# Peptides against a protein of PDB entry 5ZKO, part 66

Target 1, 44 residues: chain A of PDB entry 5ZKO
Amino acid sequence: SASNPRKFSEKIALQKQRQAEETAAFEEVMMDIGSTRLQAQKLR

## One batch from the design tools (peptide; made by RFdiffusion4, then SolubleMPNN)

Design b2_p22_5_s4 (from b2_p22_5, 9 letters changed)
Fold by OpenDDE base, seed 5:
Structure b2_p22_5_s4 (fold): chain B 44 residues (1-44), chain C 44 residues (1-44), chain A 22 residues (1-22)
Amino acid sequence: as target 1 above (44 residues)
Amino acid sequence: as target 1 above (44 residues)
Amino acid sequence: DAVDAIEEALERLLELLRRLHE
């Protein structure tokens, strides 16, 4: 069945959106982890 | 040397503060682990 | 001590995050 070009384009757009959301979530967690690490170092 | 009661009280206060800061840092790490786990599950 | 344990946990978590992002 001809992979409908519309379905292909839509699939790629969805994948890009998911990747952007994952990246943003990880960046937020990384900032929090960085803050926690700094706090831990101050306790030494 | 008479362990100055002021010094003792101050030492106890400092220990309590440190414990509270350690607990807060630990809780933050636990939240991040929980978030990371949830994200990992979504990727499956 | 407790601080060292937290730092070790952070390092492990960072490694997990790197793997998930790759």
Scores: peptide ipSAE 0.103, ipTM 0.489, DockQ to the pose 0.132
Fold by OpenDDE base, seed 1:
Structure b2_p22_5_s4 (fold): chain B 44 residues (1-44), chain C 44 residues (1-44), chain A 22 residues (1-22)
Amino acid sequence: as target 1 above (44 residues)
Amino acid sequence: as target 1 above (44 residues)
Amino acid sequence: DAVDAIEEALERLLELLRRLHE
């Protein structure tokens, strides 16, 4: 079967959406790190 | 110019490779965060 | 001290996350 550019375009769009979701997860992790840093500072 | 399915396939393959590399790097960082948090907890 | 070392490590991790996001 011939390659379908439309299907490839849809796969790229899905991958971009996944990347955006992972970006949001990174931001959540950075917030957790910030909290951990604050806790460490309180122990000094 | 007509869409080129071959070029789209190559772009998807490159994007998948990049995603795998980013996932591996993310997992490494998460392990380091876990270790750091454990160390901080030992000081409490 | 150990707490200072942990804080420095956290700062490094934040920088790594920033780089992964970009």
Scores: peptide ipSAE 0.124, ipTM 0.507, DockQ to the pose 0.405
Fold by OpenDDE base, seed 3:
Structure b2_p22_5_s4 (fold): chain B 44 residues (1-44), chain C 44 residues (1-44), chain A 22 residues (1-22)
Amino acid sequence: as target 1 above (44 residues)
Amino acid sequence: as target 1 above (44 residues)
Amino acid sequence: DAVDAIEEALERLLELLRRLHE
């Protein structure tokens, strides 16, 4: 079936949104981990 | 040498502070691990 | 000690995050 360019575009947009959300969540957790690691190092 | 009660009190206070910081850091990591684990489960 | 336990937990978390991001 003809890959509906509109559906394709929407799918790509949704994928990009999801990727951005996942990246943001990852970065937040990594920041917290970084902070925790720094704290742990201070306690050594 | 006479254990200076003031120095002792300060040492105990410092120890309690460190313990609190270590506990907080541990709880943060455990929360992040828990969250990450939950996310991983959702992706399965 | 407690610091070692935290470091180990961090390592485990990082591994989990790596798996989620890949």
Scores: peptide ipSAE 0.103, ipTM 0.490, DockQ to the pose 0.163
Fold by OpenDDE base, seed 4:
Structure b2_p22_5_s4 (fold): chain B 44 residues (1-44), chain C 44 residues (1-44), chain A 22 residues (1-22)
Amino acid sequence: as target 1 above (44 residues)
Amino acid sequence: as target 1 above (44 residues)
Amino acid sequence: DAVDAIEEALERLLELLRRLHE
């Protein structure tokens, strides 16, 4: 069955968008954690 | 030797401040862990 | 101490985040 290239490209685009959103969310959390770590180190 | 009450009170105040900051940092980490766990569960 | 416990928790969290990102 002819994989509808438009359907495939849309699926890939949505997957890439989700991946980017997940990455951005993790980066935000990691930055907050980094700040917390720095604060904790200052308390030593 | 007369424990300088001012020195003692300052030491206690600093200790309480440190304790509060440590608690806040811990709570932040725990919230982030909770969020991360929730995200991990959504990925299953 | 409490700082050490926080740092350990941070390390564990960072590892979890890394695994989720992979």
Scores: peptide ipSAE 0.105, ipTM 0.493, DockQ to the pose 0.153; fails the geometry check

Design b2_p22_6_s1 (from b2_p22_6, 11 letters changed)
Fold by OpenDDE base, seed 3:
Structure b2_p22_6_s1 (fold): chain B 44 residues (1-44), chain C 44 residues (1-44), chain A 22 residues (1-22)
Amino acid sequence: as target 1 above (44 residues)
Amino acid sequence: as target 1 above (44 residues)
Amino acid sequence: DAVDKIEEQLNRLLEALKRLHE
């Protein structure tokens, strides 16, 4: 059946939302890792 | 102008690539944290 | 102590990353 552009548009929008959420979560974790590494370095 | 399914397909492909790159970054960070954890354990 | 806190934080971060990877 012919590809439905509306269905593709919706899939892209949902995928973008998911990626944004994962990116935000990753950035938060990376900030925490940075802080933890700094603390670990102070113990050396 | 009518949505171009080919453009949407390309955007989905790029999004999948980005997700794969982010996954690889997660794995690298997990390995680094694992090593750091082991080092911290040695300091106890 | 400080080392224990760091180790605990690292464990939490590892678990968070694992959840994001899945």
Scores: peptide ipSAE 0.238, ipTM 0.632, DockQ to the pose 0.375
Fold by OpenDDE base, seed 4:
Structure b2_p22_6_s1 (fold): chain B 44 residues (1-44), chain C 44 residues (1-44), chain A 22 residues (1-22)
Amino acid sequence: as target 1 above (44 residues)
Amino acid sequence: as target 1 above (44 residues)
Amino acid sequence: DAVDKIEEQLNRLLEALKRLHE
């Protein structure tokens, strides 16, 4: 069934948005990990 | 402009690749956190 | 102590990552 190109485009846009949100969340976690590693290093 | 279905397919494939790369990065970081946690436990 | 706080933070981060992976 010829999926409506508009629906497909919207699905891709939504997927891109989710990916961007995941990336932003990941970057935040990575920053926190960096700080935690630094703290752990101070204990060594 | 009727975006070429082939271009959409390529875009989806690229999106899937990016998702796989992010998943791999998450898994790597999770392993690192696990190891760091174990190291922190050894300091107790 | 400081080690306990770090371990707790690591656990929180691990949980956050698990949620992102879902």
Scores: peptide ipSAE 0.240, ipTM 0.634, DockQ to the pose 0.393
Fold by OpenDDE base, seed 1:
Structure b2_p22_6_s1 (fold): chain B 44 residues (1-44), chain C 44 residues (1-44), chain A 22 residues (1-22)
Amino acid sequence: as target 1 above (44 residues)
Amino acid sequence: as target 1 above (44 residues)
Amino acid sequence: DAVDKIEEQLNRLLEALKRLHE
């Protein structure tokens, strides 16, 4: 089928959105890990 | 400007590279969490 | 105890990361 520029643009936009969501979720997890590590250190 | 398939392909390739970099970061963090968990177990 | 809570939290975080990797 003929390449549809709109479809490609949409695919790229959706991929960018997904990547941004994964990045945000990763950063949240990293913050939680930092907090958990600090708690663990207090037990030593 | 006319949609350039090469530009779309390049954008997709860059997005795949970013995804691979995030995957590597996830794996590193998983290893760190595993080590931290082991340390926590030793505190029991 | 506090150690158990930390281990549980770490497990939750690992599971969250696994989901993100999918």
Scores: peptide ipSAE 0.242, ipTM 0.635, DockQ to the pose 0.418
Fold by OpenDDE base, seed 2:
Structure b2_p22_6_s1 (fold): chain B 44 residues (1-44), chain C 44 residues (1-44), chain A 22 residues (1-22)
Amino acid sequence: as target 1 above (44 residues)
Amino acid sequence: as target 1 above (44 residues)
Amino acid sequence: DAVDKIEEQLNRLLEALKRLHE
């Protein structure tokens, strides 16, 4: 059955949104790691 | 205009590649966190 | 102490990363 192009476009849009959300969350975690590392260095 | 299926497939491929790269980055960061955690434990 | 807090934070971050990887 011809994959409903509308459904396909919606799936891609959802996937792009998820990727953007994951990227943003990853960046936040990376910032927190950086902060934590700095704190750890202060203990040395 | 019928979204060029070829362009669409290329976009999906690029997105999959980005996801793979992100996964690799996550694994690297998790390793770094593990190392840092071990170092912190040595300070206890 | 400060070390314990850091370890706790690292554990939280690790768990967050695991969730993102899933």
Scores: peptide ipSAE 0.242, ipTM 0.634, DockQ to the pose 0.382

Design b2_p22_6_s2 (from b2_p22_6, 9 letters changed)
Fold by OpenDDE base, seed 5:
Structure b2_p22_6_s2 (fold): chain B 44 residues (1-44), chain C 44 residues (1-44), chain A 22 residues (1-22)
Amino acid sequence: as target 1 above (44 residues)
Amino acid sequence: as target 1 above (44 residues)
Amino acid sequence: DAVDAIEEQLDRLLEYLKRLHE
């Protein structure tokens, strides 16, 4: 079945949303790593 | 100067306090690493 | 991948902290 353009657009939108959520989660983890590293340095 | 026993006791108390604070900070960092690891695993 | 790299970094940090506590 020819991908309904509307369904196609919705799939693309969902894909972009998922990518944005994954990016946000990644950034949060990176911030936590950075904070942990800073705390480790303070223990020195 | 002979370490005043009172001064000695105070020094020991301060040393123990410092050690306790360092231990607490270490435990906090270990917890943060554990949490971050769990978050990273969820990204898989 | 990026997740694998993060896990590796965490392992290195853990090792460092263990050494510091010794």
Scores: peptide ipSAE 0.132, ipTM 0.501, DockQ to the pose 0.169
Fold by OpenDDE base, seed 1:
Structure b2_p22_6_s2 (fold): chain B 44 residues (1-44), chain C 44 residues (1-44), chain A 22 residues (1-22)
Amino acid sequence: as target 1 above (44 residues)
Amino acid sequence: as target 1 above (44 residues)
Amino acid sequence: DAVDAIEEQLDRLLEYLKRLHE
């Protein structure tokens, strides 16, 4: 069925949003790991 | 030199404070690790 | 994958911290 360009555009936008959210979550986790490491080092 | 009981008491109080601070810092790091782990699991 | 690597790092940190606290 002819994917309505509007529906296609919406799907692409949603996909990009999800990717951005996943990337942001990943970066947050990495920052937390970095912070945790720094805090752990202070305990030495 | 006769450790003035006041000085001894002060040293003990300071030691207890430091121990409490170290424990609190440790617990905070453990919580951060737990939170980060949970976030990482959400990325699966 | 990246998630597995993160989890492994967290586990290592956790183990280190546990040993340090003992």
Scores: peptide ipSAE 0.135, ipTM 0.502, DockQ to the pose 0.144
Fold by OpenDDE base, seed 3:
Structure b2_p22_6_s2 (fold): chain B 44 residues (1-44), chain C 44 residues (1-44), chain A 22 residues (1-22)
Amino acid sequence: as target 1 above (44 residues)
Amino acid sequence: as target 1 above (44 residues)
Amino acid sequence: DAVDAIEEQLDRLLEYLKRLHE
């Protein structure tokens, strides 16, 4: 059956949202790692 | 010259204090890494 | 050195996260 463009667009939008959320979470983790790294360097 | 026991004891006390501070900082870093790791796992 | 060990762990974690993001 022909892929419903509306369903497809909705799926794509949802996928983009999830990707954005994952990216944001990743960036937060990277910031934490950066902070931790800085703290470790201060111990030297 | 005979090492001044008072100076020695003071140096030892200061060394112990520094060691304690370094240990505390290390533990904090380890906790941060642990937290970061947990966050990373949640991204899976 | 304990600090070196931490840095190594951070590097490993960072590599893992990079792979996860790919």
Scores: peptide ipSAE 0.111, ipTM 0.486, DockQ to the pose 0.100; fails the geometry check
Fold by OpenDDE base, seed 4:
Structure b2_p22_6_s2 (fold): chain B 44 residues (1-44), chain C 44 residues (1-44), chain A 22 residues (1-22)
Amino acid sequence: as target 1 above (44 residues)
Amino acid sequence: as target 1 above (44 residues)
Amino acid sequence: DAVDAIEEQLDRLLEYLKRLHE
């Protein structure tokens, strides 16, 4: 059965949104880790 | 030369303070990582 | 020392996150 183009487009949009949200969360954590690492290095 | 007890105590205090600060930062990052992990799991 | 241990732990976490992002 042909995937409903509307359903397909919605699925793709949802997937892109989730990916963007996940990426943003990841980047935030990476920044925090970087900051913590820098602090740790200064304590050496 | 005998380490000046005052200098020694100050050094220890400073070290403990730094350690506490680093620990606090680490714990914060761990919480963020935990949250991010949970979010990622929900996106699966 | 404690600092080294923290850095090592952070590196492990970073690696985990990188894998999660892939």
Scores: peptide ipSAE 0.118, ipTM 0.500, DockQ to the pose 0.123; fails the geometry check

Design b2_p22_6_s3 (from b2_p22_6, 8 letters changed)
Fold by OpenDDE base, seed 5:
Structure b2_p22_6_s3 (fold): chain B 44 residues (1-44), chain C 44 residues (1-44), chain A 22 residues (1-22)
Amino acid sequence: as target 1 above (44 residues)
Amino acid sequence: as target 1 above (44 residues)
Amino acid sequence: DAVDAIEEALDRLLAYLERLHK
């Protein structure tokens, strides 16, 4: 049965949004780790 | 007043021990982060 | 201390991974 193009479009939009949010969360954590590592190295 | 050399020696030894323990803990955590990061990258 | 800070960052990363696996 023909996937409802409107529903498909919404599904794709939601998927893209979720991916963007997950990417942002990952980047934030990686920045924290990087900064912490640098600080720890200075204290060694 | 003359710092008790014996007390001084003990203090230095304890400081070195603490530093070694902190270094070991740091290295362990950094290994875990590295491993976890690699896993995260594979799942992206 | 620095070790504690790193452990906290690791916990955040682990939480992210858990979410990713769901």
Scores: peptide ipSAE 0.128, ipTM 0.512, DockQ to the pose 0.152
Fold by OpenDDE base, seed 2:
Structure b2_p22_6_s3 (fold): chain B 44 residues (1-44), chain C 44 residues (1-44), chain A 22 residues (1-22)
Amino acid sequence: as target 1 above (44 residues)
Amino acid sequence: as target 1 above (44 residues)
Amino acid sequence: DAVDAIEEALDRLLAYLERLHK
């Protein structure tokens, strides 16, 4: 059966949400890395 | 003139203090990196 | 993937810091 268009739409929405959450987490980690790098530079 | 023993002692004390501060800063950075690494692992 | 790249970057940073720590 062709996946119910509504179910498909929900599936896509869920996928987009998950991607957004992963992106946000990634950005947070990148900020932490940046801060850590700056701290490392102070040790020079 | 042989560096005043008191001045020498102070110089050594200052050096030890600086080393301790640098070590503490290093440990802090290492902890930050460790935490960031753990966050990155959560994205897998 | 991006996560792997981050982990590799962190490893490089750790190695750098270890070298700085006499």
Scores: peptide ipSAE 0.136, ipTM 0.504, DockQ to the pose 0.125; fails the geometry check
Fold by OpenDDE base, seed 3:
Structure b2_p22_6_s3 (fold): chain B 44 residues (1-44), chain C 44 residues (1-44), chain A 22 residues (1-22)
Amino acid sequence: as target 1 above (44 residues)
Amino acid sequence: as target 1 above (44 residues)
Amino acid sequence: DAVDAIEEALDRLLAYLERLHK
């Protein structure tokens, strides 16, 4: 179909938003792991 | 030194208590890891 | 030791998450 720059730009923006959300979720998990690691270290 | 059964029994009791505390802490950490793993799975 | 086992589990989980985020 014909390229629609607006629709394309919108699609890219949505993709970037989803990527940001996934990254945020990943970082949250990594923080949980970090906290757990800190707890493990305290057991020593 | 001369064996003191009371002191020995008390020492064993304290050791068992510490072991129970360590086990509880371990289980807590494992639960945290499990929850984190579950979160990671949800990212898929 | 329990602590060593925890550290190993964390390392495995980190590796898993890194692969997932790849």
Scores: peptide ipSAE 0.107, ipTM 0.481, DockQ to the pose 0.101
Fold by OpenDDE base, seed 4:
Structure b2_p22_6_s3 (fold): chain B 44 residues (1-44), chain C 44 residues (1-44), chain A 22 residues (1-22)
Amino acid sequence: as target 1 above (44 residues)
Amino acid sequence: as target 1 above (44 residues)
Amino acid sequence: DAVDAIEEALDRLLAYLERLHK
């Protein structure tokens, strides 16, 4: 069936948004780990 | 030399205080790791 | 020591997260 370009573009946009959200969540976790690591180093 | 009991007791007290501080910091780090792990699990 | 153990745990966690992110 003929792909509706509007529907396709919308799906792509939603996919990109989800990917961005996942990336942001990942970055937050990585920052928390980094902060914790620094705290651990201060215990030495 | 005769150990000054006051000095000795003071040293022991300071040592215990430092140990307590280190323990508290350790516990904080462990909590942060736990929290971070939970966040990581949510990414799945 | 305890600090080493924490650092190792963090390293493992980082590795896990990196794998998860792909």
Scores: peptide ipSAE 0.106, ipTM 0.478, DockQ to the pose 0.115

Design b2_p22_6_s4 (from b2_p22_6, 11 letters changed)
Fold by OpenDDE base, seed 5:
Structure b2_p22_6_s4 (fold): chain B 44 residues (1-44), chain C 44 residues (1-44), chain A 22 residues (1-22)
Amino acid sequence: as target 1 above (44 residues)
Amino acid sequence: as target 1 above (44 residues)
Amino acid sequence: DAVDAIEEALDRLLEYLKRRHK
């Protein structure tokens, strides 16, 4: 059955939101690891 | 122009192979990080 | 300490990776 266009639009919007959240989470982790690495270097 | 069915089949097979390789690489990284986390816990 | 910080960062990374892996 043809998917409801409105439901489709909502699914696409939700997918975009999830992708944005995942990107933000990745960037946060990368910053944390970078900071931790810098801290570790200072201990040497 | 209609894609050659044989070429299409080969492209699909190649795509599946790439996906499998990416999955395997991802799982390896997960195991390495998990092991490192465990080692870090032992240092506490 | 630095070990704790590393452990926490790794934990966050693992959480991210688990979410990404379908």
Scores: peptide ipSAE 0.196, ipTM 0.575, DockQ to the pose 0.627
Fold by OpenDDE base, seed 1:
Structure b2_p22_6_s4 (fold): chain B 44 residues (1-44), chain C 44 residues (1-44), chain A 22 residues (1-22)
Amino acid sequence: as target 1 above (44 residues)
Amino acid sequence: as target 1 above (44 residues)
Amino acid sequence: DAVDAIEEALDRLLEYLKRRHK
C-alpha cells in the first residue's frame, strides 16, 4: 500500500535505537572481558 | 548513466558472496567462543 | 573466581553475538 511517512520515520527511529542498543551491549561485553582479563593477570 | 543489467547482477552476486563470507566467519567465531566457554566450565 | 568471571563474560559475548546474527 501507499507509504506512510510517519510509519517510515518510526521504522528508521527503531532501527537506530536497535543499533545503539547493540553497540552499547558490545561495549559492555568488551569492558567486562577486559576487566576479567586484568583480574586473571593479577592472579599470576 | 543507464543501468547495465550485467553489472547490476554482478554487484548483487558480489554482495551475496560477501554476506556469505561474513556469516561463515561469524559462525566460526561463535563455535570457538562456545568451545572456550565449555572448557572454562570444566575448570570449575 | 577468575574462571567463573571469564565464563560469565563469554556467556554475555555469546548472547550478544546471537542477537546480532541474522
Scores: peptide ipSAE 0.201, ipTM 0.578, DockQ to the pose 0.628
Fold by OpenDDE base, seed 2:
Structure b2_p22_6_s4 (fold): chain B 44 residues (1-44), chain C 44 residues (1-44), chain A 22 residues (1-22)
Amino acid sequence: as target 1 above (44 residues)
Amino acid sequence: as target 1 above (44 residues)
Amino acid sequence: DAVDAIEEALDRLLEYLKRRHK
């Protein structure tokens, strides 16, 4: 059946949202690791 | 030009190989991080 | 302490990686 364009658009929007969330999560983790590394270095 | 079926099959095979290698590398990293986490927990 | 911070960061990283893994 012809994919409902509305459903398709919603799927695309959801996919974009998930991608954005994943990117944000990754950036957060990288920042945390960076901060932790810096903290560890200060203990030397 | 009609893609040479042999070339196409080779490309697909190469793609599958790359995917397998990426998966293996990913799993290795996950194991290393998991082990490191466990070691960190033991230091508590 | 620093060990706790490292552990927490690793936990977050693992969580991210698990989500990304197909």
Scores: peptide ipSAE 0.202, ipTM 0.579, DockQ to the pose 0.634
Fold by OpenDDE base, seed 3:
Structure b2_p22_6_s4 (fold): chain B 44 residues (1-44), chain C 44 residues (1-44), chain A 22 residues (1-22)
Amino acid sequence: as target 1 above (44 residues)
Amino acid sequence: as target 1 above (44 residues)
Amino acid sequence: DAVDAIEEALDRLLEYLKRRHK
């Protein structure tokens, strides 16, 4: 089937959204690890 | 330039190798994190 | 405690990695 430009655009938008969500999740994890490390350091 | 089947096959082989290496690296990291988690649990 | 926090962080990391893994 001929790729509909609208469908293509939607696919790209969804892909970008997913990537953004993955990036946000990664950043959240990194923040948590960083915070945990800081907390651990305070216990020294 | 006309894609040489041999070159194509080599490219595919290299790609498969890289993917296998990435998978192995991922699995190693997962094992390490899992082990660390287990160790942390033992400290509870 | 700090150990619990580390465990939780590791769990989150593992979850993230699992989701990202193809």
Scores: peptide ipSAE 0.201, ipTM 0.574, DockQ to the pose 0.613

Design b2_p22_7_s1
Fold by OpenDDE base, seed 4:
Structure b2_p22_7_s1 (fold): chain B 44 residues (1-44), chain C 44 residues (1-44), chain A 22 residues (1-22)
Amino acid sequence: as target 1 above (44 residues)
Amino acid sequence: as target 1 above (44 residues)
Amino acid sequence: SEAADAAVAAEIAERLLEALKK
């Protein structure tokens, strides 16, 4: 059925926020990998 | 400290899955908006 | 797009993991 555009906008905003949070979590994993790699290089 | 690369791989895989799920949820919202818009056009 | 950027980042992560195994 026809829904309120304001409600859609809110839903979109919430989804964008969640996606940004997931991206941040991914970047944290990448940072951990990077730091581990750097440690390995320093030990060589 | 140095972490197990296998554990990192698993973490990355889980994050990719979560990101894909969030994207799918976003697409569902867009589909709902699109269907509502189409309904409005048909009523005109 | 954010989704496209995330996909690229994921590919980079996979490459980094591969490099760590060598």
Scores: peptide ipSAE 0.119, ipTM 0.579, DockQ to the pose 0.099
Fold by OpenDDE base, seed 2:
Structure b2_p22_7_s1 (fold): chain B 44 residues (1-44), chain C 44 residues (1-44), chain A 22 residues (1-22)
Amino acid sequence: as target 1 above (44 residues)
Amino acid sequence: as target 1 above (44 residues)
Amino acid sequence: SEAADAAVAAEIAERLLEALKK
């Protein structure tokens, strides 16, 4: 039941995991951008 | 190409959307918890 | 909060994108 504290805990835990995955995905994108920028600077 | 700034922009835009969706999902969960908690308090 | 974290991340992303345009 959605009103069960244990179920709430599970939902929160799952959501935290999802957020962590989204953060990791974001960091990956930013690392790629950073690397590209660094390469561009070196090639100048 | 992963090194193309336009592609970076697209990736970032997509990631922002995903993060917004995750935030909305989190807020939904928290609202449900809050409502349940409020109901429990009222029923005491 | 997660919302705050998301906002910060978005801001960082935007700044980096702007820097790449220069």
Scores: peptide ipSAE 0.118, ipTM 0.578, DockQ to the pose 0.091
Fold by OpenDDE base, seed 1:
Structure b2_p22_7_s1 (fold): chain B 44 residues (1-44), chain C 44 residues (1-44), chain A 22 residues (1-22)
Amino acid sequence: as target 1 above (44 residues)
Amino acid sequence: as target 1 above (44 residues)
Amino acid sequence: SEAADAAVAAEIAERLLEALKK
């Protein structure tokens, strides 16, 4: 939508927040994988 | 959570989907900004 | 780009998952 720069800045800020949340969620999954891998290695 | 690899794969797949959706949303915002900039340039 | 970085990270995760199957 053709809107003002303030609207754009707000959208960008919200998008950055979403991206940060998604990154955090991804990192959590990766940590879980790492932990599981470590456990699997211990069980060998 | 300590769960099986299938659960991890599912989580990763969902995360990839979410990331794709967020990327699409971001690109839409950027296109809007670009269009507005182009319009502003035309009006100069 | 951030999108490219995210894609790389996702691929790494997939590789780790695959390694866990072994």
Scores: peptide ipSAE 0.115, ipTM 0.572, DockQ to the pose 0.103
Fold by OpenDDE base, seed 3:
Structure b2_p22_7_s1 (fold): chain B 44 residues (1-44), chain C 44 residues (1-44), chain A 22 residues (1-22)
Amino acid sequence: as target 1 above (44 residues)
Amino acid sequence: as target 1 above (44 residues)
Amino acid sequence: SEAADAAVAAEIAERLLEALKK
């Protein structure tokens, strides 16, 4: 079936969600590393 | 085992790769939509 | 491009987190 504008919108929305989830996951990884380093500094 | 810096680096690298893949996927979706719209305009 | 914006935002977030670690 010819590409439906509704289907485009749904595809965009889902992809945006995935992008946001990946960004959040990245931030979590970096925060964990950052927290570990900060704690190490406090012990010095 | 205590968090190994190597493991941190690996985790970061993998997450960066995932982020890039998600971005590429998003761009592909947008390009498909854009191309469809452009083709429609050419037919007018 | 929203995808490009997302990539830039992720980079900014990364830099901020790095600064926080220092």
Scores: peptide ipSAE 0.098, ipTM 0.581, DockQ to the pose 0.096

